# Ledger of designs, part 77: peptides against a protein of PDB entry 8HF1

Target 1, 320 residues: chain A of PDB entry 8HF1
Amino acid sequence: NVMLYATKPTEVMVSFPHQEQVLTVTRLISAEIEKFYVSLDLMNIGVQPIRRSKSLQCLRDPSKKSFVKQLFNDFLYQMKEYGIYAASIAIISLIVEFDIKRRQAETLSVKLMHRTALTLCEKIRHLLVQKLQDMTYDDDDDNVNTEEVIMNFSTPKVQRFLMSLKVSFADKDPKDICCLVFVERRYTCKCIYGLLLNYIQSTPELRNVLTPQFMVGRNNISPDFESVLERKWQKSAIQQFRDGNANLMICSSVLEEGIDVQACNHVFILDPVKTFNMYVQSKGRARTTEAKFVLFTADKEREKTIQQIYQYRKAHNDIA

## One batch from the design tools (peptide; aimed at target 1 Q21 M151 P156 R160)

Design b2_p28_3_s1 (made by RFdiffusion4, then SolubleMPNN; from b2_p28_3, 12 letters changed)
Fold by OpenDDE base, seed 1:
Structure b2_p28_3_s1 (fold): chain B 320 residues (1-320), chain A 28 residues (1-28)
Amino acid sequence: as target 1 above (320 residues)
Amino acid sequence: EEIKEEEFPEEELEKFKKAEERRKKLIE
């Protein structure tokens, strides 16, 4: 019971400026996705054979169109919340997913639908990579994975997160670090993981200090091949984190109920705390004497966030 | 206890400001 440990981690707030300005490339990508939705709605994919797969997901999207829209809507969220650098990583996850769905397609119409989605993802990837390359003045160094490019093309939230990691972990012994990073969405775990790998590799002070892993929520009710791979990945990632071969774990909020993870000295909440349960479970992982619980908030939402945390503290103390 | 605000070194804040200014110029 995570509630039984009255751990008093130091709660820290990191404020970031609200980003109102949208890049031209982001507008172009959003417009291309909207055009694709119009095209997708016009696609006649026919009646799909209901495979007796006990997966509730097959029952939820008989047209398979809503799932395609869900992935692109999730991508648009990643691009908005984390920036175009993170989006360049997030789009790869969509490419992989649509390629799997294209191969698994039972009809030519469904295969074509996923092919069209895949073609759009490749176009988006090229637009993003091209924009990242525009900052590399030297035509010879195609490496868009520099600290400068990552920082310039990340949202203020991600910039502050990376800076907080650097300040918190520079020159520390990797064995003394046990860090959790909580994010709201499963695809954010992969996106932030890829971003952190590139950032750590580009940051000398962190290269041999942080070894990240990620874990996605068990909510894949679908027994699909992906759910087996994800379960294998989860087991491996958890084991590496237990063995100290990884010292930073990125988790979606859905993981809170089921992961036997050791006591952590740092817990970062990258996305807004939406529930009391999320607050208690995530904070309850910060169990060491000097544990930090770090929250990220936009400046405009700072007061509201603080008041919400005080309400959660009060509610937690009334139950404890 | 009051929630503490994280203080960053001035050098890192300056890098952040430069990155933000560069980003603003890329949006304009």
Scores: peptide ipSAE 0.357, ipTM 0.881, DockQ to the pose 0.786
OpenDDE base, seeds 2, 3, 4, 5: peptide ipSAE 0.341, 0.341, 0.348, 0.351; ipTM 0.868, 0.862, 0.874, 0.875

Design b2_p28_3_s2 (made by RFdiffusion4, then SolubleMPNN; from b2_p28_3, 11 letters changed)
Fold by OpenDDE base, seed 3:
Structure b2_p28_3_s2 (fold): chain B 320 residues (1-320), chain A 28 residues (1-28)
Amino acid sequence: as target 1 above (320 residues)
Amino acid sequence: EEIKEEEFPEEVLKKYEEALKKREELIK
């Protein structure tokens, strides 16, 4: 019962400037996805047989078109919230997912739909990588994975997150670090993980200090084989974190209830706290004596965020 | 207790401002 222990972590807020300016490449990518949605709506994929999985839960098998739109909407969200660098990693996850769905396609029309989505993802990947390369003055250094490129092509939120990690963990003993990073969306775990791997590798003060892992929620819609591989990977990632072989775990909010992890000394909430339950569950992981609970907020939303956290504190104290 | 705002060292803030400026130049 996580609620009963009055964990009093130090609550810290990190403010970041609101980003008003949108890159031309981001506008181009958004317009290409919108054109693709119009084309997708016109595609005749036929009546898809509702695969009644024999499992008692009528998982509404989402429309195959709806799933494609969901993945691109998640990508657009990640590009907006985390920036072009994170988007360059996120698009690879879409490519992998659509290639799996293309191979699993029961009809030629569905296979063609996923192929068209893949072609768009490859175009998007090219546009993103090209824009990352435009900053490397040295035509010969294809290495877009520098601290500078990551910082320049990340949103102010992600920039402040990376700065907070550097200030918090530079030259510390890896054994003294037990860090959770909470994100809202499943696919954000993967792109932030990839971003952190590259950032840590490019930051000498963190290279031997932070070892990240991520945990992706159970996708109940994944085929049995994908669900087995994902479960094996999740089990391995959790075990590495328990054994101290990883000291930073990226989790989606959907996992907060299911993560049996040790007491952490740092909990970062990278995305807005939307519910009281998310607040209590995530804060309840910061259990060490000097634990920090770090929130990120846009400057324009700072007052609203503070008021919401005070309301949650009051509600938590009234239940405790 | 009030929520504390994270204070960054001046050197870190300077690097951040440089990164923001460079990003703004890339957005134009």
Scores: peptide ipSAE 0.324, ipTM 0.860, DockQ to the pose 0.761
OpenDDE base, seeds 1, 2, 4, 5: peptide ipSAE 0.316, 0.307, 0.307, 0.317; ipTM 0.824, 0.832, 0.816, 0.826

Design b2_p28_3_s3 (made by RFdiffusion4, then SolubleMPNN; from b2_p28_3, 12 letters changed)
Fold by OpenDDE base, seed 5:
Order: sequence, then C-alpha cells, then structure tokens
Structure b2_p28_3_s3 (fold): chain B 320 residues (1-320), chain A 28 residues (1-28)
Amino acid sequence: as target 1 above (320 residues)
Amino acid sequence: EEIKEEEFPKEVLEKYEEALKKRQKLIE
C-alpha cells in the first residue's frame, strides 16, 4: 500500500504558457475527422454476428463504430495536448490498430469501415509529415526527427517537459537516473515514448543517458493475441526498468493498479493531477534521497493547481 | 514547504523563445 510511505520528495512546478493550436493543418485534420464521422454514421455495417468472443470490448459496441470514434477522439486529444509532432507518432498507432481490425473483420462492411478509417489515417499522417518537413529548409534533409522540429511542433507543455529532462539529466550517469513519467491516457504513453526516443537521439547530452520505456495499462482483459503481446511488452518493459536497462518509464495511471516499480529519484506528472489517489500513488514512487516530484501546469491554472496540491498534501498527512 | 518553481537556465529559455517565434511564424 503506497499510502503508508511518508515520502517527502521535493515538489517542483513547471508552468507553461497556454497556446491555442491555431495551425491550419490541425483545423484541416479535425475537419477531415468530422467529415469521416458523418460518413461513418451513414455506413450500414449491419448487425454484427454476436460471436461469443469472451472479450468484454466486443459487447460494448455491436457496430464497432464507437471504438473507431474513440481512437480518433484520443488522437485529436493527443494532437491538442502534445502537438502535431506527437500526433505524427500517435497516428501510426491508429494505422496499426485499424489494419489489425481490417484483417480481423468478419464482414465486408466492417472491413470497408476499417479500410476507410485507415485511409483517413494515412491522409492525416501525410498532412502531419508534410507540415513537419516544411520546417526543414534543406530539401535534402528528410529528417523530421531533429530537436528543432520536435520542439517547434510540440505544445508548450511538451516543450517545458523536454527542457526539464535536458536540464535534469544532461551528461549524467544513466545508473543514477530512475525516472517515471505519468500521463493520463494509455495511448499517450506510446506517443510520448516515440517522441522521447527521437528527442534523445537528436540531443547529444541525453544520448546514452536516457533509455526510455513505456508501460500501457492492463485494460486488455481480452485473451486476444494483441493483449498477449501487450502483456509481454509490459512485462519486458517493467523488467528492463527494474534491471536498469531502461531508466525512464512512461506510464499511465496503471501504477494505481498495483504494478510495483522501484523507488525513483524523479517523477514527472505531465498531465494534470485529477485525483488524490493519483497524487499519492505517483508521489509515493519518488522515494530516494533528493527525489523530485515535478508537476506541469498552465500559467492560467497555476494557483488552482497549487491549492489542489496543498489540499492533497493535507489529506495525505491526515491519513499517514 | 512551498512548491518550488523550476528555474531554467537562460540559454535554455532563449532556445525556447526562438522555437516559439519560429512556431508563431508557422501559425501565421
């Protein structure tokens, strides 16, 4: 029970300016997704044969349309919250998912639905990559994975996060680093992981210092092949982090579900702390001497965030 | 203890401001 540990990490706040993403490409992508939703609602998928697939997910949406909309809504959220660079990575995960669902489709109508979703994802990917390439002045350098491109096409929150990583870990011994990065959504873990891989590779001061890994939630109770791969990946990722082969772990609220990771010297909360449990569980991982617990907040929400953290501190002290 | 605000080195802030200026030109 992580609540029993009186952890006293240094709590640090990183403020970031609120920027509305007014990028034309973001508006175009949002409009294409909305057009697709109209088309999707008009698609006659028919009554899906209730295969007794024991997966609770197949029971939730007989049309499988809500799942498609959920993935695009999660993508739109990631594009808004993390920026178009992160979105260029996030869209690949949708492409993979829709290709799997297209291959697993039991009916021609469902196959066509997932194919149409996949075609939209490829169009979105092209629009994003094209916009990232517009920053490379040299027509010959197809490398959209530079520190500059990542920073320019990330939200202020992600920019400050990358700056905090660089300041905190530049030229350090990788053995002295045990870092957790908490995000709200499971799909953000993989997106931020891909972003960090590219950022670390493009940043000499972090190259060979940070070795990131990610952990996705066990929410796939489904015995499907995908869930087995995800479970194997999670087990491998956790083991690599325990063995010191990875020193930065990106995770969602999964650690609230009783995944025990080692004591960390850095805990970053990239998304807002929405619950007391999230606060206690995440802060409870910052257990080493001189451990840091780093929070990110928009400037406009700074005071509200501070007051909320003081309330959580008080509540934690009253229970401890 | 009060929550400390993270202080960034001036050089890091300057690079960030340059990135913001470049981004702002791309939004226009």
Scores: peptide ipSAE 0.305, ipTM 0.829, DockQ to the pose 0.754
OpenDDE base, seeds 1, 2, 3, 4: peptide ipSAE 0.302, 0.294, 0.300, 0.296; ipTM 0.825, 0.835, 0.829, 0.834

Design b2_p28_3_s4 (made by RFdiffusion4, then SolubleMPNN; from b2_p28_3, 12 letters changed)
Fold by OpenDDE base, seed 1:
Structure b2_p28_3_s4 (fold): chain B 320 residues (1-320), chain A 28 residues (1-28)
Amino acid sequence: as target 1 above (320 residues)
Amino acid sequence: EEIKEEEFPEEVLKKYEEALKRREELIA
């Protein structure tokens, strides 16, 4: 049993203060999205002809409005959980998705719906970028991608994550690093990837040390929505990580499908561990000597998180 | 084994506290 010789990783907890205060810009954006939902519910998108293909059953008109709401709800989650800097990156993913859906629209009404969603995303992006620029004191340096701007406009969770990366990897040999970062949601992978690219470029101690990549798990809901391009990109990202051309991989928790990733020396769980399977699968990637398994928790949830991890440890030991 | 808390260097914590303070000033 190869499981018996797995060096148990050192489990580390990083606590962060709970964020109670909401930025005015975040409230404005939330209110604009809520107003948009009211307008979206009033939009007549018609009844689209149900193409009898079993794969297209998910394309009924209520599902199109639902999908638009799902993307904005995911954005609102990211803005809340990661901050307005991360939100400025996350909104680009919505812009790309709504532009694709707008171009693929079979009816004028659906095209207009996606156009209206796109216009809202552009407004949101402008509001976010404007707020990020308010901290650039120098009229000449429109660069919102500084370490300072990233840190100030990130949530305490993301701030502690960036600090943990800096402390863990400053001035290390890139070849000695094999890091996984687990996040709950698919779109969070892209958002945190973009944030890390900008942070690493703005942090001299990490610039030549960390090379991030991201990987999105297979969507069980619609394997047909994984473009051939996304599958090629996933294979390329995995290969870059295997070849050592990337040493930090951001993954969604949907690693259920046996992605053959090498043994890692660092595993970060940026989002709450919601399932025993997520705990076992993510922890099971920290297999090197002196491997670290790092968890993030709000101070208010610290004890509850610790107790949950002890329950998962017990359950894992009872199966092993 | 008890879950260890990550300890940050004081200099890193100070920068974090400064960033939190600036963030609070931006929220106010």
Scores: peptide ipSAE 0.370, ipTM 0.895, DockQ to the pose 0.775
OpenDDE base, seeds 2, 3, 4, 5: peptide ipSAE 0.313, 0.317, 0.316, 0.321; ipTM 0.865, 0.842, 0.842, 0.840; seeds 2, 4, 5 fail the geometry check

Design b2_p28_4 (made by RFdiffusion4)
Pose (drawn by RFdiffusion4):
Structure b2_p28_4 (pose): chain A 320 residues (1-320), chain P 28 residues (1-28)
Amino acid sequence: as target 1 above (320 residues)
Amino acid sequence: EEDEEILEQRREAFEEMEEEPVFEPIPD
């Protein structure tokens, strides 16, 4: 009876070769951000509330410097984990966030700090577009060139995920498919969402089948990439997925708990599984029959992750 | 030159991934 309304989806793996080498432009951007941090640390904005540790044992920077560093560090993480083009999208989210803070800002000193951060972010955007541009010698067709650069300017993890996404839904009806993708970090949802938008408008077979939509938790990141203060579109993303308008969901441990959704055909956990409860809930989200469940881990982490999953399965058996 | 070498390696790894099965089941 439970299997009538419940389903044990087939759980499969997608391993990918994990490499440690990085590109030189990554070193250059790291040096640029380090120079910016060193300069900003001494910004000496108007006196701010003292921020100490959780236990007050060690001091902390003012909340605003912490916020700027946090955003920059998130951008660097997105670049380290998902390739150059992931950073090319994520830098636009940083531009939008710094423009919003400029608007919300309430002092000349803080405003100046945010404007200069915006300037550096735009310089970084031009740097990313520059390396992305210095590969058009391969060919001139920007669509297949977008596909090719995405396949080439991405980590094996991103290549492998997008490869599995293409193969799984090559030419199926958009109505027939209902899938979710889970990622860990907040701005990674918007970054990878924008990457999927580019790829959907980069391939002929996937162009009219997949509809990517992303949503996150609190501290709601901006939904657009336009910097126009107000937008005309009003319909929400969850309601879209419930209404079938969107079929590809990019969320980060937000939809895993509580949020009712129709039974989904596929679930892709882009970032490695960490928690037993979250594993159980994400697997349960693939509530439809013949549901397919997908995981991505590094080759080096294969034994560890498999052993961890066995621990989970055995724990499920033990509890039962 | 170093970047080109890394990119060639990534291309080779991508071609190898095309030859491999996309899904692998986890045994009991």

Design b2_p28_4_s1 (made by RFdiffusion4, then SolubleMPNN; from b2_p28_4, 14 letters changed)
Fold by OpenDDE base, seed 3:
Structure b2_p28_4_s1 (fold): chain B 320 residues (1-320), chain A 28 residues (1-28)
Amino acid sequence: as target 1 above (320 residues)
Amino acid sequence: SEDEKILKENREIYEKMLKEPLYELIPE
């Protein structure tokens, strides 16, 4: 009985400077969203019929207004945490979602609410794309997807993450790579996925080395047609990762319990580890002999992060 | 512009980060 000493992954930290300075475009977009919230609160959308689906618990269907605010709050978070380049990708997801909700609107008032949200998203998209273009010295090529543009318009956190990928995986055999990237929010998975596709395409050393996929949490809430397409996509993404056709998977913390994935050699925690369960579950995926568990922290939070990891290690050893 | 100054400072920070060790081992 060879006790497979589960080799503990090497725990490493990547620090990044705190960015205090905020671009004028970011301030403008934030102010436009705040103005929109004031207008949204004044909108009379009428009494929404509570569709009592008989069987499953009355999860308070968040008011249609609350859902709109949640999406814009998630966008504001992504713009702040990941930068303007990531925000330019994130806004497209809002446009798609509000267009679906506009088409599904049962009332004219709800349809108009989603139309107003769409108009704001298109304005935001224009402001973001224009700012990305203003820094491309080459007047001729509208290609905002260069390594330089991605890096310049990303937060120090994202810059260090991309550097970590380049240093760790440049010119490696794709078969030797099994990487997980954990993010807190569902919408961040798709945003970071889009950013990585463009970064990998612009970085020769990572071309044909990294093949990213993303996984979004099962929204068990709405059995709607979107849930079927999403479930099909999730199954395909997981299968591609299992088959080695994809070697980098971006997932949200909600998926940690449900990811039946092979042992990984790299686990990146892009967002702060907020819970002991997240620490144990994500670290538990780094199971190869040379596995790395990589944490990202702001320089100002470095000591607090180290102390939190020591507390989690202690708690894990007390249960084991 | 203010944004050009911010972006310049961000580039200087980025260039400094390229010279620093990327991974720090968390001691046992």
Scores: peptide ipSAE 0.478, ipTM 0.927, DockQ to the pose 0.816
OpenDDE base, seeds 1, 2, 4, 5: peptide ipSAE 0.468, 0.471, 0.459, 0.460; ipTM 0.923, 0.924, 0.919, 0.920

Design b2_p28_4_s2 (made by RFdiffusion4, then SolubleMPNN; from b2_p28_4, 11 letters changed)
Fold by OpenDDE base, seed 2:
Structure b2_p28_4_s2 (fold): chain B 320 residues (1-320), chain A 28 residues (1-28)
Amino acid sequence: as target 1 above (320 residues)
Amino acid sequence: SEDEKILEENRKIFEEMLKEPVYTPIPE
């Protein structure tokens, strides 16, 4: 059992303050989505043929409406948890998905539903980008992708995450870095990946040091939504990480699916560790000498997080 | 604006975070 003989990683915590104040743009976007839900409930899309897809995703309301609401709810979560900069990237994924669904629509009513959702996403994107531009100090540079803009429009959690990357990896040899970043949600992988690309490009100390990739678990992907392109991307991303062409991998639920990820020297758990299995599997990837296992917690939840980790350590020692 | 005040407060919070160590050990 390779896990039993692995050097125990150093467990460290990154604490972040709670952001109590909510931007007016965030409130406006939330209100527009709620208005859209009311309109969506009134839409008659007709009886959709129940495709008996045998996949366990049949437990989620297979209604095309429920899927639309899920995407916007995931977006709202990302905007709240990661900030409006991450939201400006996350909304692009919704735009792409609703455009695909609009084109694949078998009925006019379903086509119109996805078109309405797409129009809302375009409005949200405009509001987010405008807010990022209006609050840039440099009137002359339309570049919303500066380190300053990314930091100012990110949550304290994301700010401390970016700081942790800068402190850990500034001016290091890329070959000495093998980093995993675990997030809870599939769509978070994409928006954090986009955020990291822009942050790394805007941060000289991380340029040519960090090369991020992302992968999402298959279990979180409806087989009907996993495009051939997404599967190809996932295979390519894993291969790039194995070959050392990428040295930072953002992943969700990947370890539960038995995806063979190499031993890493850094494992970041950006979202709360909700299960013992997640703790053991993610920690078990930090296998190098001097490996770090990094947990993120709100200051208010620090003690609760520490107690949960002690319980997981105890349970792990009882099984090992 | 209200958002400018929020962002200025967030900037102050960020500046205070820069004074704190990024990593804290989880005791054994």
Scores: peptide ipSAE 0.454, ipTM 0.921, DockQ to the pose 0.821
OpenDDE base, seeds 1, 3, 4, 5: peptide ipSAE 0.443, 0.443, 0.448, 0.427; ipTM 0.916, 0.916, 0.919, 0.912

Design b2_p28_4_s3 (made by RFdiffusion4, then SolubleMPNN; from b2_p28_4, 14 letters changed)
Fold by OpenDDE base, seed 1:
Structure b2_p28_4_s3 (fold): chain B 320 residues (1-320), chain A 28 residues (1-28)
Amino acid sequence: as target 1 above (320 residues)
Amino acid sequence: SEDEKILKENREIRKKMEKEPIYTLIPD
């Protein structure tokens, strides 16, 4: 057994300041969603026909109201954790999902519920885009996708992430880059992917350097919500990353055991490491010479994060 | 506006962050 001494990745931390100040638009959007929840609870959508082929979860919420609330709660999380710019991309995913669900609705009441949710998403999208436009200093360019707009409307966490990418990868050979970015939530993969596409396109030093892809982990619970298109996209994204046609992969923490991804030189953990398994699996992908394992933390949580990493290192050494 | 004040403060915070080292080693 040649224990290939897997070169231990350099473990580094990116700290960011905590932002307590909340934009008026964010407060307005949150209040509109809360008003919608009150209206949603009052909606009589009846008991939906149990299709025999639906997974056990579809049995628990025959009304599908909990799923509508989950999507808006995920959106509120994206807006809070990543900022208004990421939220403007995240809302598009909700629009797409509610439009699909509206078209697939088995009853008029469920169709109306998804239509009401969709109307709220369009209102939210308008409020977000208007806010991005109102603060563009360029009178002539309605382009809300500039480096400056992305940075100004992103949280300090996202700002430091983008700075980390620029410092790490500016003017490098694309072939020398194999980067993983781990995020906690499924919808974060898509909004950070869209944000990165726009940021890379607006940043000359990265435009021909980084080619991002994203992979959403299979939520074990609802394979039915994974469109055939999403499954095809995942397979294509993995293959592009293996073939070197993509050099940055955004993944949710649910990397199923068995996604054989090549040895990476950079692994970014954008969200807090919540489990020992996540720590070991993600760190275990940083296997190249001089590989970096990058953790993101708020300044106030820095010491707590360090202590948690020491506990995980100890636990890993006790099993090895 | 209140939002303009917040965004101005956010830009000032960003300018401070740009002067700080991005990566810090996690000690052994």
Scores: peptide ipSAE 0.571, ipTM 0.952, DockQ to the pose 0.839
OpenDDE base, seeds 2, 3, 4, 5: peptide ipSAE 0.566, 0.558, 0.561, 0.563; ipTM 0.951, 0.950, 0.950, 0.950

Design b2_p28_4_s4 (made by RFdiffusion4, then SolubleMPNN; from b2_p28_4, 13 letters changed)
Fold by OpenDDE base, seed 5:
Structure b2_p28_4_s4 (fold): chain B 320 residues (1-320), chain A 28 residues (1-28)
Amino acid sequence: as target 1 above (320 residues)
Amino acid sequence: SEDKKILEENRKIFEEMLKQPLYELIPD
């Protein structure tokens, strides 16, 4: 049901400049991943038994190699779109995943493949953390989780997002806040969640004001492959958000799946709106009288973003 | 280092962003 909400939120845009320069550490990490792909392609992992789960969806179980590449490609996207601080959080998720896959490996060759991927992730993590530490001038405080470090090692998109949170929510009553943050990719939810935890902890004006949670979309992989733990986490996160124990929810396209969340007063679209449905559904969550719908756009894409919003508004009015 | 220069340039970009309005209304 396209809920035709009676209350139109205030639609606002936050622009951010393009970063033209790429850090040497980012180039190094990208090159190490590309070298790993060459090595990975040469690995003989043998014929993997296709576990015939009756679901036709399991036929697209990407080759174990393709899955490894997908995770690293997603990491590269996180590093590019959100910066090296966010990448330092994102790489932990890969470490966890590859360690699980290494332990679950049915063959020595597959175990070795996941081990090599894990070793690369550990190297990447070390390179990222070392780079974050190089900017902590205070020899004694190995704390790479300061507001300054987070800001300096984030992309302009993330910087403007964090500023938007600070401006919007500084010193507010937590009960008056019901915020959604939409991101395009599932893994971004965890990455931005980890970043926000550190940012909120380092920002006194947001400490005890914002309590973030995240909700990852269902894997397009059969519900059977969602770990019982992931499903429990999602249910718990949603419940905490409903109960007001969390007041900021980071989600991917999960609301498209009909997850009912409370009416929000703020909806942030951190990544570009790709579809009319995403626009209508996300905007439809901003239902309070003073609700804000906040879009993030690169300066170069500002005009295109505005035109796209006008098209979506027109299409929405034609359905209403 | 090259990265130190890049980070300093990024800091300048950030400082310029602070001078601009954060929110722009999308007109009706």
Scores: peptide ipSAE 0.481, ipTM 0.928, DockQ to the pose 0.818
OpenDDE base, seeds 1, 2, 3, 4: peptide ipSAE 0.468, 0.480, 0.468, 0.477; ipTM 0.926, 0.928, 0.926, 0.926

Design b2_p28_5 (made by RFdiffusion4)
Pose (drawn by RFdiffusion4):
Structure b2_p28_5 (pose): chain A 320 residues (1-320), chain P 28 residues (1-28)
Amino acid sequence: as target 1 above (320 residues)
Amino acid sequence: EEEEEEEEEAEEEFEEYLEKREEFLEEE
């Protein structure tokens, strides 16, 4: 009876070769951000509330410097984990966030700090577009060139995920498919969402089948990439997925708990599984029959992750 | 069988793109 309304989806793996070597432009951008941090640390903005540790044992920077560093560190993480083009999208989210803070800002000193951060972010955007541009010698067709650069300017993890995404839904009806993708970090959702938008408008077979939509938790990141203060579109993303308007969901541990959704055909956990409860809930989200469940881990982490999953399965058996 | 053949073709395409990426890293 439970299997009538419940389903044990087939759980499969998608391993990918994990490499450690990085590009030179990554070193250049790291040096540029380090120069910016060193300069900003001494920004000496108007006196701010003292921020100490959770236990007050060690001091902390003012909340605003912490916020700027956090955003830049998130951008660097997105670049380190998902390739150059992932950073090319994520830098736009940083531009939008710094423009919003400029608007919310309430002092000349803080405003100046945010404007200069915006300037550096735009310089980084031009740097990313520059390396993305210095590969058009391969060919002139910007669509297949977008597909090719995405396949080439991305970590094996990103290449492998997008490969599995293409092969799983090559020419199926958009109505027939209902899938979710889970990622860990916040702005990673918007970054990878924009990457999927580009790829959907980069391939002929997937162009009219997949509809990517992303949503995150609190401290709601901006939904657009336009910097126009107000937008005309009003319908929400969750209501879209419930209404079938959107079929590809990009969330980060938000939809895993509580949020009712129709039974989904596929679930892709882009970032490695970490918690037993979250694993159980994410698997349960693939509530439809013949549901397919996908995981991505590094080759080096294969034994560790498989052993961890066995621990989970045996724990499920033990509890039962 | 058809699905397995499609997966094998996609695997071969993945290995070709990985080799192109490694050649690009060597040039850097």

